# Ledger of designs, part 58: peptides against a protein of PDB entry 6RO1

Target 1, 216 residues: chain A of PDB entry 6RO1
Amino acid sequence: LGKEIEEYIHKPKYCLPFLQPGRLVKVKNEGDDFGWGVVVNFSKKSNVKPNSGELDPLYVVEVLLRCSKESLKNSATEAAKPAKPDEKGEMQVVPVLVHLLSAISSVRLYIPKDLRPVDNRQSVLKSIQEVQKRFPDGIPLLDPIDDMGIQDQGLKKVIQKVEAFEHRMYSHPLHNDPNLETVYTLCEKKAQIAIDIKSAKRELKKARTVLQMDEL

## One batch from the design tools (peptide; made by RFdiffusion4, then SolubleMPNN)

Design b2_p15_3_s4 (from b2_p15_3, 7 letters changed)
Fold by OpenDDE base, seed 5:
Structure b2_p15_3_s4 (fold): chain B 216 residues (1-216), chain A 15 residues (1-15)
Amino acid sequence: as target 1 above (216 residues)
Amino acid sequence: MIPSTYTTLEEEKEE
């Protein structure tokens, strides 16, 4: 269900108005979870599908992400990789296809005007960490209906199912059931499988798009 | 005053 919501949120027609500089976004690329990053800017690239001649605009958002220093050494040829949990990493501006945004926050950071200095980029990481400390239950998300104004009936049905599920989960006397961990683990697994399917679909789309970007 | 690190969408609508 969360992944179904994500399929709506990352659509350019819905998310572009919210991709202002400083907007917190979550980036996932295949198996790589970058976590929360900060929008720097976005660009529309005109892409012509080679086979159909149809204009398929590619939306690229530059996101300041915590990257592995190892990946930066190979940055000329390899995609940035997320910092390891035990690694300090380095904040880098990474061009990200908009469909790789897994979440968009209601939070918008104040960012330095010049992100070329490492210290300025690292200051943004401190800001993200500060926000995370202020929101122990997680960084607040844009509401797809109330904030993003998505009127899609499919999404509304998904949200209703989520709400009904949550209501049943919280109203069920099993809220005290020690099997809650199992349900959470199953929900996490289902969420992960749905992420993996979405990732695989995105990867298939990206392999086509990155191949198209390498051909541009 | 620690400069406000962030704003929210609600605050952005009030500005």
Scores: peptide ipSAE 0.235, ipTM 0.791, DockQ to the pose 0.603
Fold by OpenDDE base, seed 2:
Structure b2_p15_3_s4 (fold): chain B 216 residues (1-216), chain A 15 residues (1-15)
Amino acid sequence: as target 1 above (216 residues)
Amino acid sequence: MIPSTYTTLEEEKEE
């Protein structure tokens, strides 16, 4: 079901409006999971389908991804590979086909204007890690309906199935495991805390904007 | 004050 939703969200017609610089996205290429990266920019490339002669535009998003240092040494000849779990890795701007985006976050980072210096790229990793710490239940995703405005009935049916499955899962006696309720209550509390932190940050931002206006 | 490291879509809609 998650994969079915993914098949909608990674379509250019839906995701392109949300691929602004700083947008958090997940990138997965076959067996290579890069995890969360940051959109730098995107480009439209004209492609001609070899068999039909039809213009099929390719959309390439440049994503700042945590890459293995080994892959970077061979970056001229080899595709970037994700950093190993125990590796620090290095943040690199990698051109990614839009259909390789497995998730899109509602979160957008402030990124350095110049990403050529390694320190600037690595600062973005610190920012991602800070966001991850603030969202212990996971970085918030764009809602495909409410945020992305996808009206596809197929997607609505998938979401309804997910919701029904979740409801059935929650209604299942095994979900009355007090440990699971505690985990979900903790997840809900964490989600609520994340919402509250988000609201508090909005209020703080509004208060700062007001303070900045009062200092002008 | 640590500058805001990030914004959200909701904050972007309110701006």
Scores: peptide ipSAE 0.241, ipTM 0.798, DockQ to the pose 0.363; fails the geometry check
Fold by OpenDDE base, seed 4:
Structure b2_p15_3_s4 (fold): chain B 216 residues (1-216), chain A 15 residues (1-15)
Amino acid sequence: as target 1 above (216 residues)
Amino acid sequence: MIPSTYTTLEEEKEE
């Protein structure tokens, strides 16, 4: 259900008006979750669909993201990778296709005019961390209907399903279970394990693809 | 007044 909402939010026709400099956005590229970053700029690139010759504009947003320092060494050939939990990382401006935005916040940061200095980029990370401290339940998201003005009936149906699911979840007898905190912790662990399995499967698939290319 | 490091959409609508 969350993914279904994302499929609407990341569409250029809906999100472009909100991609002002300083807007907080989440970036996810396949298995790489960068978390919250900050919009620096966006551009429209002309693209021609190879099969139809139709103009299909690509939208690229420059997002300041916390990247692994290891991945930056090969930045000319390799895509930036998110910083590991145990590393400081470095804030870098990364060009991101708009469809890779998994969330858009109602929060817009004040950003330095010049992001070339490392200190200026790192100051933005401090600002993100400050915002995160102010929102312990998570950085607020744009409402797709009320804020973004999406009128698509498909989205409305998805939201109704989410609301119905949430209502059922909160009405469940487990909500009064004194072990609820333990159950939530176990559910979070299970969710993390599922993510780890999915990432491992992707890495295995990539490794197999590389091996298949070496056999060709 | 700690200079607000951020603004919200609500504040942006009031400007």
Scores: peptide ipSAE 0.239, ipTM 0.796, DockQ to the pose 0.537
Fold by OpenDDE base, seed 3:
Structure b2_p15_3_s4 (fold): chain B 216 residues (1-216), chain A 15 residues (1-15)
Amino acid sequence: as target 1 above (216 residues)
Amino acid sequence: MIPSTYTTLEEEKEE
C-alpha cells in the first residue's frame, strides 16, 4: 500500500509544484537508499519516445544528498552512491529523475544561496539532522490528498484501504498485543509531538513577527 | 535568535 501511494506522489503532474528549493525529499534508486535530501532545483528535459514519436518530458531534480566519498572520486563517470551508515559522507548535488523520489516532506529548509563551497553543503546536513531531532518519529510527509491535491480515485481507494486496515488493526482483539499498543501510543505521541511542534513554531513565528514589528 | 532553519507547508500557505 505504501508503494502504491508512492506511485502517485512521484508523478510529475502531482509533485512538481512541491519541488521548491529547500524541500526535503527521500531518494531511492534501486538498492541505493540515500535517505533524506534537499531539493536545490529542477529542470524539464524534452524527450521523444522512440516508439511513438510523442514528446515525453523528463523531469530532473537536483537534490543535495549525503554521498559516499569513494563514489565521488569517479563522479564524472559513475553514479553517486549513498554514504554508508558508519561513514560521514559528503553532501553533493545529484541530478535525480523525479520518479526516484520515494517521499516528499511538508518541511522546507532554508538553504545557502551558493552550494559550491563544501561548508555550505555540510551546513545543510546539519539542518537535516536538526529537523530529524525535532521529529523523532520521522520527518512529516505531505498528505497526498490534503496537501498535494491528488484527486485520483485509485489513490483514494488505496488510502481507504489503509485507513480500513488501520481501523481493523485498532479494532481487532490483537489491539491487546502490548507491542501494538506501544506502537499506537508511540504514533499518538508522535502525532501530539507534531502538533506541539507545529503550535510552538506558529507561536515562535508570531513572536518573531511581533519582535520584528517592534524593531521597526 | 537562531534563525528558523526550516518552514512547513502550512507556514508557506500563511505567507
Scores: peptide ipSAE 0.234, ipTM 0.793, DockQ to the pose 0.365; fails the geometry check

Design b2_p15_4_s1 (from b2_p15_4, 5 letters changed)
Fold by OpenDDE base, seed 3:
Structure b2_p15_4_s1 (fold): chain B 216 residues (1-216), chain A 15 residues (1-15)
Amino acid sequence: as target 1 above (216 residues)
Amino acid sequence: MPAIGEYELYVPPPK
């Protein structure tokens, strides 16, 4: 179900409006998980489908990602690889196809204007780490419906299924293990907190919209 | 101008 949601959010028609400089995004390319990076900019490239001759635009987003230093040595011939868990890595601007974005955060960082110096790029890593410390349960995501405005009925059905599954999982545990009950109680509390946060965000959005309308 | 319906949370860099 999580993968099904991802199939919607990484579509250019939905995510492009949210790919502003400083936006936190998660990048995954096949087996390579780069984790959280920061959007620098994006570009539209004209592509012609080889079989139909139809124009199929490709969208490339430049993302600051923590890369392996070894992969950077071969940057002319090989794609960047994510930093290994045991290495510091180096923040690099990597061109990424938009469909490789696995998540988009509500968080947008203030980033240095000049990212050519290594120190400026590494400072962004420190900022990401600080955000992660502030959100121990994970960096907050844009809500695909409430924040991104996706109206697709298929997505709504997926979300409903997820919510129903979670509700059933927490309300009717399959096993009467006392440890499992404790976990379910904690998960239920977490789910309620998530709902409350979502509701608060929605109300904040409404308030901002009203204020903007009053200024017009 | 942010698009209507856009939600953003700005986080300043660490000092």
Scores: peptide ipSAE 0.062, ipTM 0.675, DockQ to the pose 0.077
Fold by OpenDDE base, seed 4:
Structure b2_p15_4_s1 (fold): chain B 216 residues (1-216), chain A 15 residues (1-15)
Amino acid sequence: as target 1 above (216 residues)
Amino acid sequence: MPAIGEYELYVPPPK
């Protein structure tokens, strides 16, 4: 279901308005998960469909991503690779096809104007990490319906299925199983935290407040 | 422009 939601989110007609500089996005390219990065800019590329000859514009978003040092050496000829778990990596501006965006955050960072210096790029990583610290349950996502305004019935059905699944999960008779009580208690706590986060998000959404990392 | 280390939550698309 999450993947199905992603299929809507990464469509240019929905996500482009939200790809402002500083927007936090997740990038996944096949087996390569770059995690959270920051949008720098995007561009429209002319493309012709191979079989039909029809113009099919492609959108490329430049995203500041944490890349392996090894991939940086070959950046001119090879695709960037995400930093390995055991390495620090380096933040690089990577051109990414828009459909490779797996998530879009409601968070938008203020980024340095000049990202050519390594220190400026690495400072953005520190900012991302700070945001992650502020959101231990995960960086907040744009709501595809409420925030992104997606009206597609297919998406609405997916969301309804998710909601129904969650409802069924909590209403299931196994919820009263003493053997599962510990698991469900953890799930309930997690759910409560999620609700609290959602409520907090709504409040923050209403405030539209610019937050400083040091003030949180 | 806000300094490095600032962020906005729930930034709507530009009008």
Scores: peptide ipSAE 0.035, ipTM 0.713, DockQ to the pose 0.365; fails the geometry check
Fold by OpenDDE base, seed 2:
Structure b2_p15_4_s1 (fold): chain B 216 residues (1-216), chain A 15 residues (1-15)
Amino acid sequence: as target 1 above (216 residues)
Amino acid sequence: MPAIGEYELYVPPPK
């Protein structure tokens, strides 16, 4: 279900407006999970489909990612690899195809103007870590509908399924629970609270954005 | 399109 949502959000027509410098994004390439990185910029590249000759534009986003030092040694010839769990790694600007973005955060960081120095890149990692500390339940995501403005009916159906599934996940194990009704009520309340929290977070986000813009 | 600033939260660098 999360993957199905991902199939929508990583489409250029939806995500490009949100790929501003400093935007937090998650990058996953096949088995390589880079975790949270920071958008530096994006570019549109012309591509020609080999078989049809049709123009198929490729969108590449440059993302600061925590990379393995080993991969950096071979960066000229090999694709960047994520830092190993026990490795400090190094933040590098990596060109990433937009469809490899697995998540987009509502958070946008201030980043150094010059990212050539290692210290400047590593400072961004510290910023990411600070954000993670501020959001112990996870870095907030852009809402596909409310924030990103996606109106696709397919996505709406997926979201409805997710919501229903979340509801069912609470209900199914409890089908034989004599306290099912109580649990359902609690689950509904929890779901409503979750919605309210999301709504409140959205409102807070809007308010904070306005405040920050006023401070800028 | 939402205004560029309406849907983002700027986080300053750690002190």
Scores: peptide ipSAE 0.053, ipTM 0.689, DockQ to the pose 0.079
Fold by OpenDDE base, seed 5:
Structure b2_p15_4_s1 (fold): chain B 216 residues (1-216), chain A 15 residues (1-15)
Amino acid sequence: as target 1 above (216 residues)
Amino acid sequence: MPAIGEYELYVPPPK
């Protein structure tokens, strides 16, 4: 179900309006999970489908990602690889096809204007880590319906199924499935994330209201 | 469409 939601949110028609500089996004390419990165910019590239000759625009987003230092040495020949868990890695601006975005956060970071210096790029990593500390249950996601405005009935059905599943899981503790604890933990985390998002939105609204009140 | 700007949470860099 999560993958089904992902298939909607990574579509350019839905996600492009939210790919502003500083937006936190999660990037996954096949077996390579880069985790959370920061949008720098995006570009539309003309692509001609080889078989139909139809113009299929490719959308490329430049994302600041934590990359393996080893992969950077081979960057001339190989795609960047994610930093290993025990590796510090290095933040690099990586061109990513938009369909490789697995998640989009409601969080938008302030980023340095010049990302050419390594120190400026690494400062963004510190910012990501700070956000992660603020959201121990996970970085808040844009709601595909409420935030992204996706009206697709298929997505609504998927969300409804997820909600129904979550509700059933909470209402009927299937005590007998040992995998339920893991699922419950994941659901609790997801529920907590949803609460944290709602809380964060409320805080942001309050902060904006305060800022607007201070500007009045 | 919800105004693209209404749902942004700006997080300043860590001090």
Scores: peptide ipSAE 0.055, ipTM 0.677, DockQ to the pose 0.075

Design b2_p15_4_s2 (from b2_p15_4, 4 letters changed)
Fold by OpenDDE base, seed 3:
Structure b2_p15_4_s2 (fold): chain B 216 residues (1-216), chain A 15 residues (1-15)
Amino acid sequence: as target 1 above (216 residues)
Amino acid sequence: MPAIGEYELYVPPPP
């Protein structure tokens, strides 16, 4: 179900409007999970399909990612690799195909204008870590329907299945758990907090939309 | 330089 949602959000037609400089995104390439990085910019590259001659535009996002120092030494021949869990790593700007974005956050960081100095790149890692500390349940995601405006009926059905699964996961396995009331109360609080965060985000969106209308 | 950990919750308007 999470992977099915990912198949929608990483599509350029949906995600490109949200790939502003400073946007937090998760990058995963096959077995390589880079975790949370920061968008620097994106570009459209012309690609010609070898068999059809059809123009298939490739979208490349430059993302500041925590990379292994070993992979950076071989950067002339090898793709960047994620930092090992025990490694400090180095923040590096990596060109990433947009379909490798596994998540998009509602959080947008303020980033240094010049990312050439290592210290400036490393300061962004500290900022990501600080945001992670503020969100112990995970960095907040963009809502694919309410925030990203995805109207696809397939996605709506996936979301309904997720909601129904979550409801069943909370209702069925716990029927015999003596801590059921505590778990239900925590789930209701978490659901209410999620609704409150969603409502507050919608209000912030409305407030910004009003500010943009006043600047026109 | 922006302070470490400064962020906004930003959703752009629909195009």
Scores: peptide ipSAE 0.118, ipTM 0.718, DockQ to the pose 0.436; fails the geometry check
Fold by OpenDDE base, seed 5:
Structure b2_p15_4_s2 (fold): chain B 216 residues (1-216), chain A 15 residues (1-15)
Amino acid sequence: as target 1 above (216 residues)
Amino acid sequence: MPAIGEYELYVPPPP
């Protein structure tokens, strides 16, 4: 179900309007999970499929990602690799195919205008870590229907199945099915993310109201 | 310079 939602969100027709500079996005490439990064820019590249002659436009988003220092030494020849858990890593601007975006946040950061200095890139990592600290249950996601405006009936059915499953999990006394713990932890994380979005929208409304009140 | 560390919950208006 989460993967099915991802297949809609990463489509250029839905996500491109939300890929503004400073947008938090999660990047995953096969086995490589980069976690949360920040959109810097995006570009449309013309790709000609060699076998069909069809112009399949490749959308490339430049994302500031936490990369391993070892990967940076070979960055001219090898794809960037995510920082190891115990590694400090280094923030690098990495070109990412849009279909590798696994999540898009409602959070948009202010980013430095010049990301050439290492210190400016590392300052963005501190900002991501501060956001993560404010959202212990996870960085808030854009709602694919309410925020992204996706009208696809397939997605609506997936979301309805998730909501009906969540509602059944809360309405049935949890029989001790060990498979329920893994689904419960995923549903709790999602429900908590939804609560955190609502809380954060209220805090932002309060912070914006406080900023507007400090300007009055 | 926008303060490094401020964030907004920014949802752009629907297209």
Scores: peptide ipSAE 0.075, ipTM 0.679, DockQ to the pose 0.373
Fold by OpenDDE base, seed 4:
Structure b2_p15_4_s2 (fold): chain B 216 residues (1-216), chain A 15 residues (1-15)
Amino acid sequence: as target 1 above (216 residues)
Amino acid sequence: MPAIGEYELYVPPPP
């Protein structure tokens, strides 16, 4: 279900308007999780599909990512690799195919104009870490419907399935308790309180995101 | 750095 949402979000027709410089994005390539990075720029590249000869435009986003120092040695010929858990790593501007964006944040950071100095790139890592500290429940995501304006009926069905699955997961432990009605009313109240906490957390995340945009 | 992801990049020749 989360992966099905990602399949919509990473589509150029939906995500490109949100890939402004400073936007927080999560990058994942197969087994390589780079975590959160910052958009620097994006470019449209012409690609020819090998099987059809049709021009399929590829979108490449330049993202500041925490890379392993080992991957930097071969940076001309080899793709960047994520920094190891115990490694400091180095922030590098890495070209990323747009379909490898696993998440897009509502947060947009200020980025230095010159990213050639290592210190300027490492300052952005400090800013990401500060945002992560401000959001202990995770960096706020763009809502695919409310923020990104995705009207796709397939996505709406996925979201409805997620909501129905969350509802079933909360209801399943209760099917064996003889006090079902009182527990259902308490679970509807808890689910409503959880929805109200989730909405209040979304509003608090929106308010914190606005405050961060004013402080950053 | 090569871009992350497998793709054949058709770079049109510079004008």
Scores: peptide ipSAE 0.023, ipTM 0.538, DockQ to the pose 0.024
Fold by OpenDDE base, seed 2:
Structure b2_p15_4_s2 (fold): chain B 216 residues (1-216), chain A 15 residues (1-15)
Amino acid sequence: as target 1 above (216 residues)
Amino acid sequence: MPAIGEYELYVPPPP
C-alpha cells in the first residue's frame, strides 16, 4: 500500500512543483536506503526511448544525501552508497532520478547558499537531525491529495484501502486487546490531530500566501 | 535571512 502511493507521488507531474531547494525527501535506490535528504535543485534531461524514438524526459533531482566515504572516493565511477550505520558518512549532492523519491516531506529547510564546503553540507545533516528530533513519530509527509493536489481516482482508492486497512489493523488485532479503546482514541486523536494539523497548515499556508500578497 | 537550520512547513501555493 505504501509502495502503491509512492507510484503516484514520484511521478514528475505531481512531485515537481514540490521539489524546491530545501525540501526534505527520502531516497531509496533498490536495497540502498539513504533516508532523508534535502533537495538542492532539479533538472529535466532529454532522453530518447531506444525502442520508440520518443522523447521520454528524465527528471533528475540533486539531493543532498548522507553517503559512505568509501563511495565518495570512487564517486567518479561508482554510484553513491548510503552511509553505514556506524559510519559518520558525508553529505554529498547526488543526482537522483525522481522516481527514486520514496517520500516527500511538508518540511522545507533553509540551506546554505554554497554547498561546496564540507562544513556547509554537514550543517544540513544537523538540521535534518534536529527536524527528526522535533518529529519523533517521523518527519511529516505531504498529503498526496490535500497538499499535492493529486486527483487520480486510483490513488483515492489506494488511500481508502490504506485507511480501511489501518482501521482494520487497528480493529482486528485490537478486538481482543483491552487497551483497544485507548489505542483507537489515540489513533483517532492522532488522525484528528493530523487532520487538524493539516487544516491548520493549510490555513497557515493561506495566511502566508495572503501575507506574501500583502507584501507585494 | 532565516538562519541555517531553520525550517518551514512549506506547500507551494496552488498554481
Scores: peptide ipSAE 0.097, ipTM 0.698, DockQ to the pose 0.375

Design b2_p15_4_s3 (from b2_p15_4 with P1M L4I)
Fold by OpenDDE base, seed 1:
Structure b2_p15_4_s3 (fold): chain B 216 residues (1-216), chain A 15 residues (1-15)
Amino acid sequence: as target 1 above (216 residues)
Amino acid sequence: MPKIGEYELYEPPPP
């Protein structure tokens, strides 16, 4: 379901109006998850489809991403790689194809006008981390219907399925699992048996105490 | 006008 929504939101016809400077976006390229980055700019590039000669416009978004320092040394030949979990990394402006945007946030940051200084780029990472602290359940996403205005009936069906599933998860109070009643009844029976064993042991101890007093 | 989707503006934390 989440992946099906992604297939809509990353389409240029829907997402381009929301790719303003400072917009938080997630970038994923195959196995490389960069996490949350910040849009710096976007551009339309003319491309020609090799097989049809048709003009297929490529949309490239420049995103400030946390990159591995190792990948930056090889920047002349290799694509930027995400920072390792144990690595501080460095924030770099990376050109990203728009279809590699896995999420778009409702959050927009103020960004420094000059991103050439490392300190200015790292200040944006601090801002992202502050937003993440403010949203412990995750950075808020743009609503594909209400915010992005996507009218696609396929997407509406996906959203309806998600809402129905969420409603079922929340409207399944553990209270109506017939197995919960059986587990509660078994736990109550076990607790009652434990009480009955303790009472029987107390009665046996009283009976023994009475027998010892009658022998004295 | 394309609805500029509502966005929350966050200022960078002080250095």
Scores: peptide ipSAE 0.033, ipTM 0.626, DockQ to the pose 0.104
Fold by OpenDDE base, seed 2:
Parts: sequence; structure tokens; C-alpha cells
Structure b2_p15_4_s3 (fold): chain B 216 residues (1-216), chain A 15 residues (1-15)
Amino acid sequence: as target 1 above (216 residues)
Amino acid sequence: MPKIGEYELYEPPPP
């Protein structure tokens, strides 16, 4: 269910309007979880499908991600890798295919205009960490329907199934299916995100006033 | 000028 929602959200026709500079996005590439990064820009690349000659546009988003320093040394030949948990890492602008975006936040950061200096890139990491601190239950996501305006009936059915599943899980606590925990964590995160979007919309009306970050 | 570290929520435009 969560993956099915992701398949809608990461479609260019839905997500591109929300990939503004400063948008928080979560990047996952197979086994590599980069966590939360910040959109810098996006580009449309012309691609021709080798078998059909059909123009299949590739959308690449440049995302500022926390990368391992080891991957940066090999950056000429190797894909960037996420920083190890115990590693400080370094924030780098990484070109990411739009379908590798696992989440899109309602939060948009103000980013430095020049991200070439290391200090400017690392300042963005501090900003992400401060946002994470303010949202202990998780960074708020864009609502696919209310925020992203997705009218797809398939997505609405998936969301209804998620909501009905959440409601059934609350009514029937005994289904210890280990696959349920992942869906439940996504669903609880989503229900909590819907509540937290409502609370965060209320708090951000307040926080837009309070985020004079005088202390950084 | 927006300070580094400030953030905003996306508010959809009013209908």
C-alpha cells in the first residue's frame, strides 16, 4: 500500500510542480537510503527508448544529500552513496531520477544561492536536522489529494484501502503480520501526517513567526 | 531576506 502510493507520487505529472528549490524530499535507491535531502533544481532530459524510438523524457532532480566521503573520492566513476550512520558525511548535490523519490515533504527550506562552498551545503544539513527535531514523529508529507491535487481514482481507492486497513487494524489488534508493521508504520505515519499536517499547518502559522533562527 | 535555515510549509493556493 505505501509503495503503491509512492508509485503515484513519484510520477512526473504529479510531483514536478512540488519539486521547487528547497523542497524536502526523501531519496531511496534500492538498498541505499539517503534519508531527507533538499531539492536544488530539476531538469528534463530527452531520452529515446532504444526499442521503440519513442521519446521517453527522463526527469532528473538535483538533490542535496548527505553522502559518504568515500563515495565522493570516487565521484567521477561511482554513484554517490549515503553516509554511514556514524559518519558525518558531506552534503553533495546528487542527480536523482524522479522515481527514486520515496517521499515529498510539505516543508520547503530556504537554501543558500551558492552551494559550491562546503559550509553552505553543511548549513542545509543543520537546517534539515532542525526540521527533524521540530517534527519528532516525522517530517510532514504532502498529501497526495489535498496538497498535490491527484484526482486519480486508483490512488483514491488505495488511500481508502489504507484508511480502511488502519481502521481495521485499530479494530483488530491481533494480526501480527510482519508485513503489516511496514504498512502500519507507513499508515500510522500517514494518518499521523494528516493529523500532523493539520497541527503543523497550525504550528507553522505560528512557526513562520518563531523561526527567527537567531541561534544558528 | 529569507535566513538560511528558515522553512515554510507548502500552502496550496486558496481556491
Scores: peptide ipSAE 0.033, ipTM 0.619, DockQ to the pose 0.478
Fold by OpenDDE base, seed 4:
Structure b2_p15_4_s3 (fold): chain B 216 residues (1-216), chain A 15 residues (1-15)
Amino acid sequence: as target 1 above (216 residues)
Amino acid sequence: MPKIGEYELYEPPPP
């Protein structure tokens, strides 16, 4: 179900408006999970389908990703690899096909203007880590319906199935767990945190609208 | 403190 949602989100027609510089995105390429990176730039490449001659535009996003230092030595010929869990790694700008974006965050970071210096790239990793600390339950995602405006009925059906599955998954264990109150308290706290985040987002949006109005 | 990027719900600019 989560994967089915990803299949909508990574479509250029939906995600391109949200691929602004500084946007947090997750990148996954086959078995390689890079985790959270930051959008640096976006480009459209003309591609011709070899079999139909039809123009199939490829969308490439440059994402600042935590890469293995070993993979960077061969970066001229080999795809970058994610940093190992035990490795510090290095932040590198990696060209990523848009369909390899597994998630898009509501969070957008300020990025250094010059990402050529290693220190500037590594500063972005520190910023990602700071966002992760602020979101112990995970970095907030763009809502595919409310934030991304996806109106696809297939996606709506997937979401409804997820919600129904989650509801069933919560309803079945809850009937037999004597710790129901603790689970409810945790769910209520999580719901409250989600409300508080939504409120804080609204306030930040208002504050920015005010700042933009003061700059006009 | 790194300017932790605003929660820009960057609404796409109105069309």
Scores: peptide ipSAE 0.024, ipTM 0.614, DockQ to the pose 0.171
Fold by OpenDDE base, seed 3:
Structure b2_p15_4_s3 (fold): chain B 216 residues (1-216), chain A 15 residues (1-15)
Amino acid sequence: as target 1 above (216 residues)
Amino acid sequence: MPKIGEYELYEPPPP
């Protein structure tokens, strides 16, 4: 289910409008999980499908990621690797294929104008860590329907299945563990509070956008 | 107009 949602979100037709500089994104390449990084820029590359000769554009996003220092020594020929859990790592701008974006946040950071100095790159890591502290339940995601505007009926069915599965997990009478019911009711309340906060933030944003348009 | 994707601007706290 989560993977099925990712298959929609990482499609260029849906995600490109949200890949502005400073956008928080998760990058995962096979076994390499870079976690949260920051979009710096993106580019369209011309590609030709080998079997049809048709133009198949590739999209590359430059993402500031926490990389292992060992992997950076050979950066001319080797792909960057994520920093080990015990490693400080170094923030590097890594070119990433757009389909390797596993998540897109609603959060957009201010980034330094020049990311060539190491201190400027490391300052962005501090900002990511501060965002993570402010969101102990995880960095907020863009809603694929309400924020990203994805109208695909397949995605709507996946989301309905997730919601129905979550509801069944919370309502399943075989979880008569009183501790589990308490955790589920707390999780439901938390999910509802998160929805209400998200809704309130959207309405506040609409109101601010309207107010800014009236001041122009 | 490209829909300027809805984003929540995060400002780091002042130092």
Scores: peptide ipSAE 0.053, ipTM 0.642, DockQ to the pose 0.091

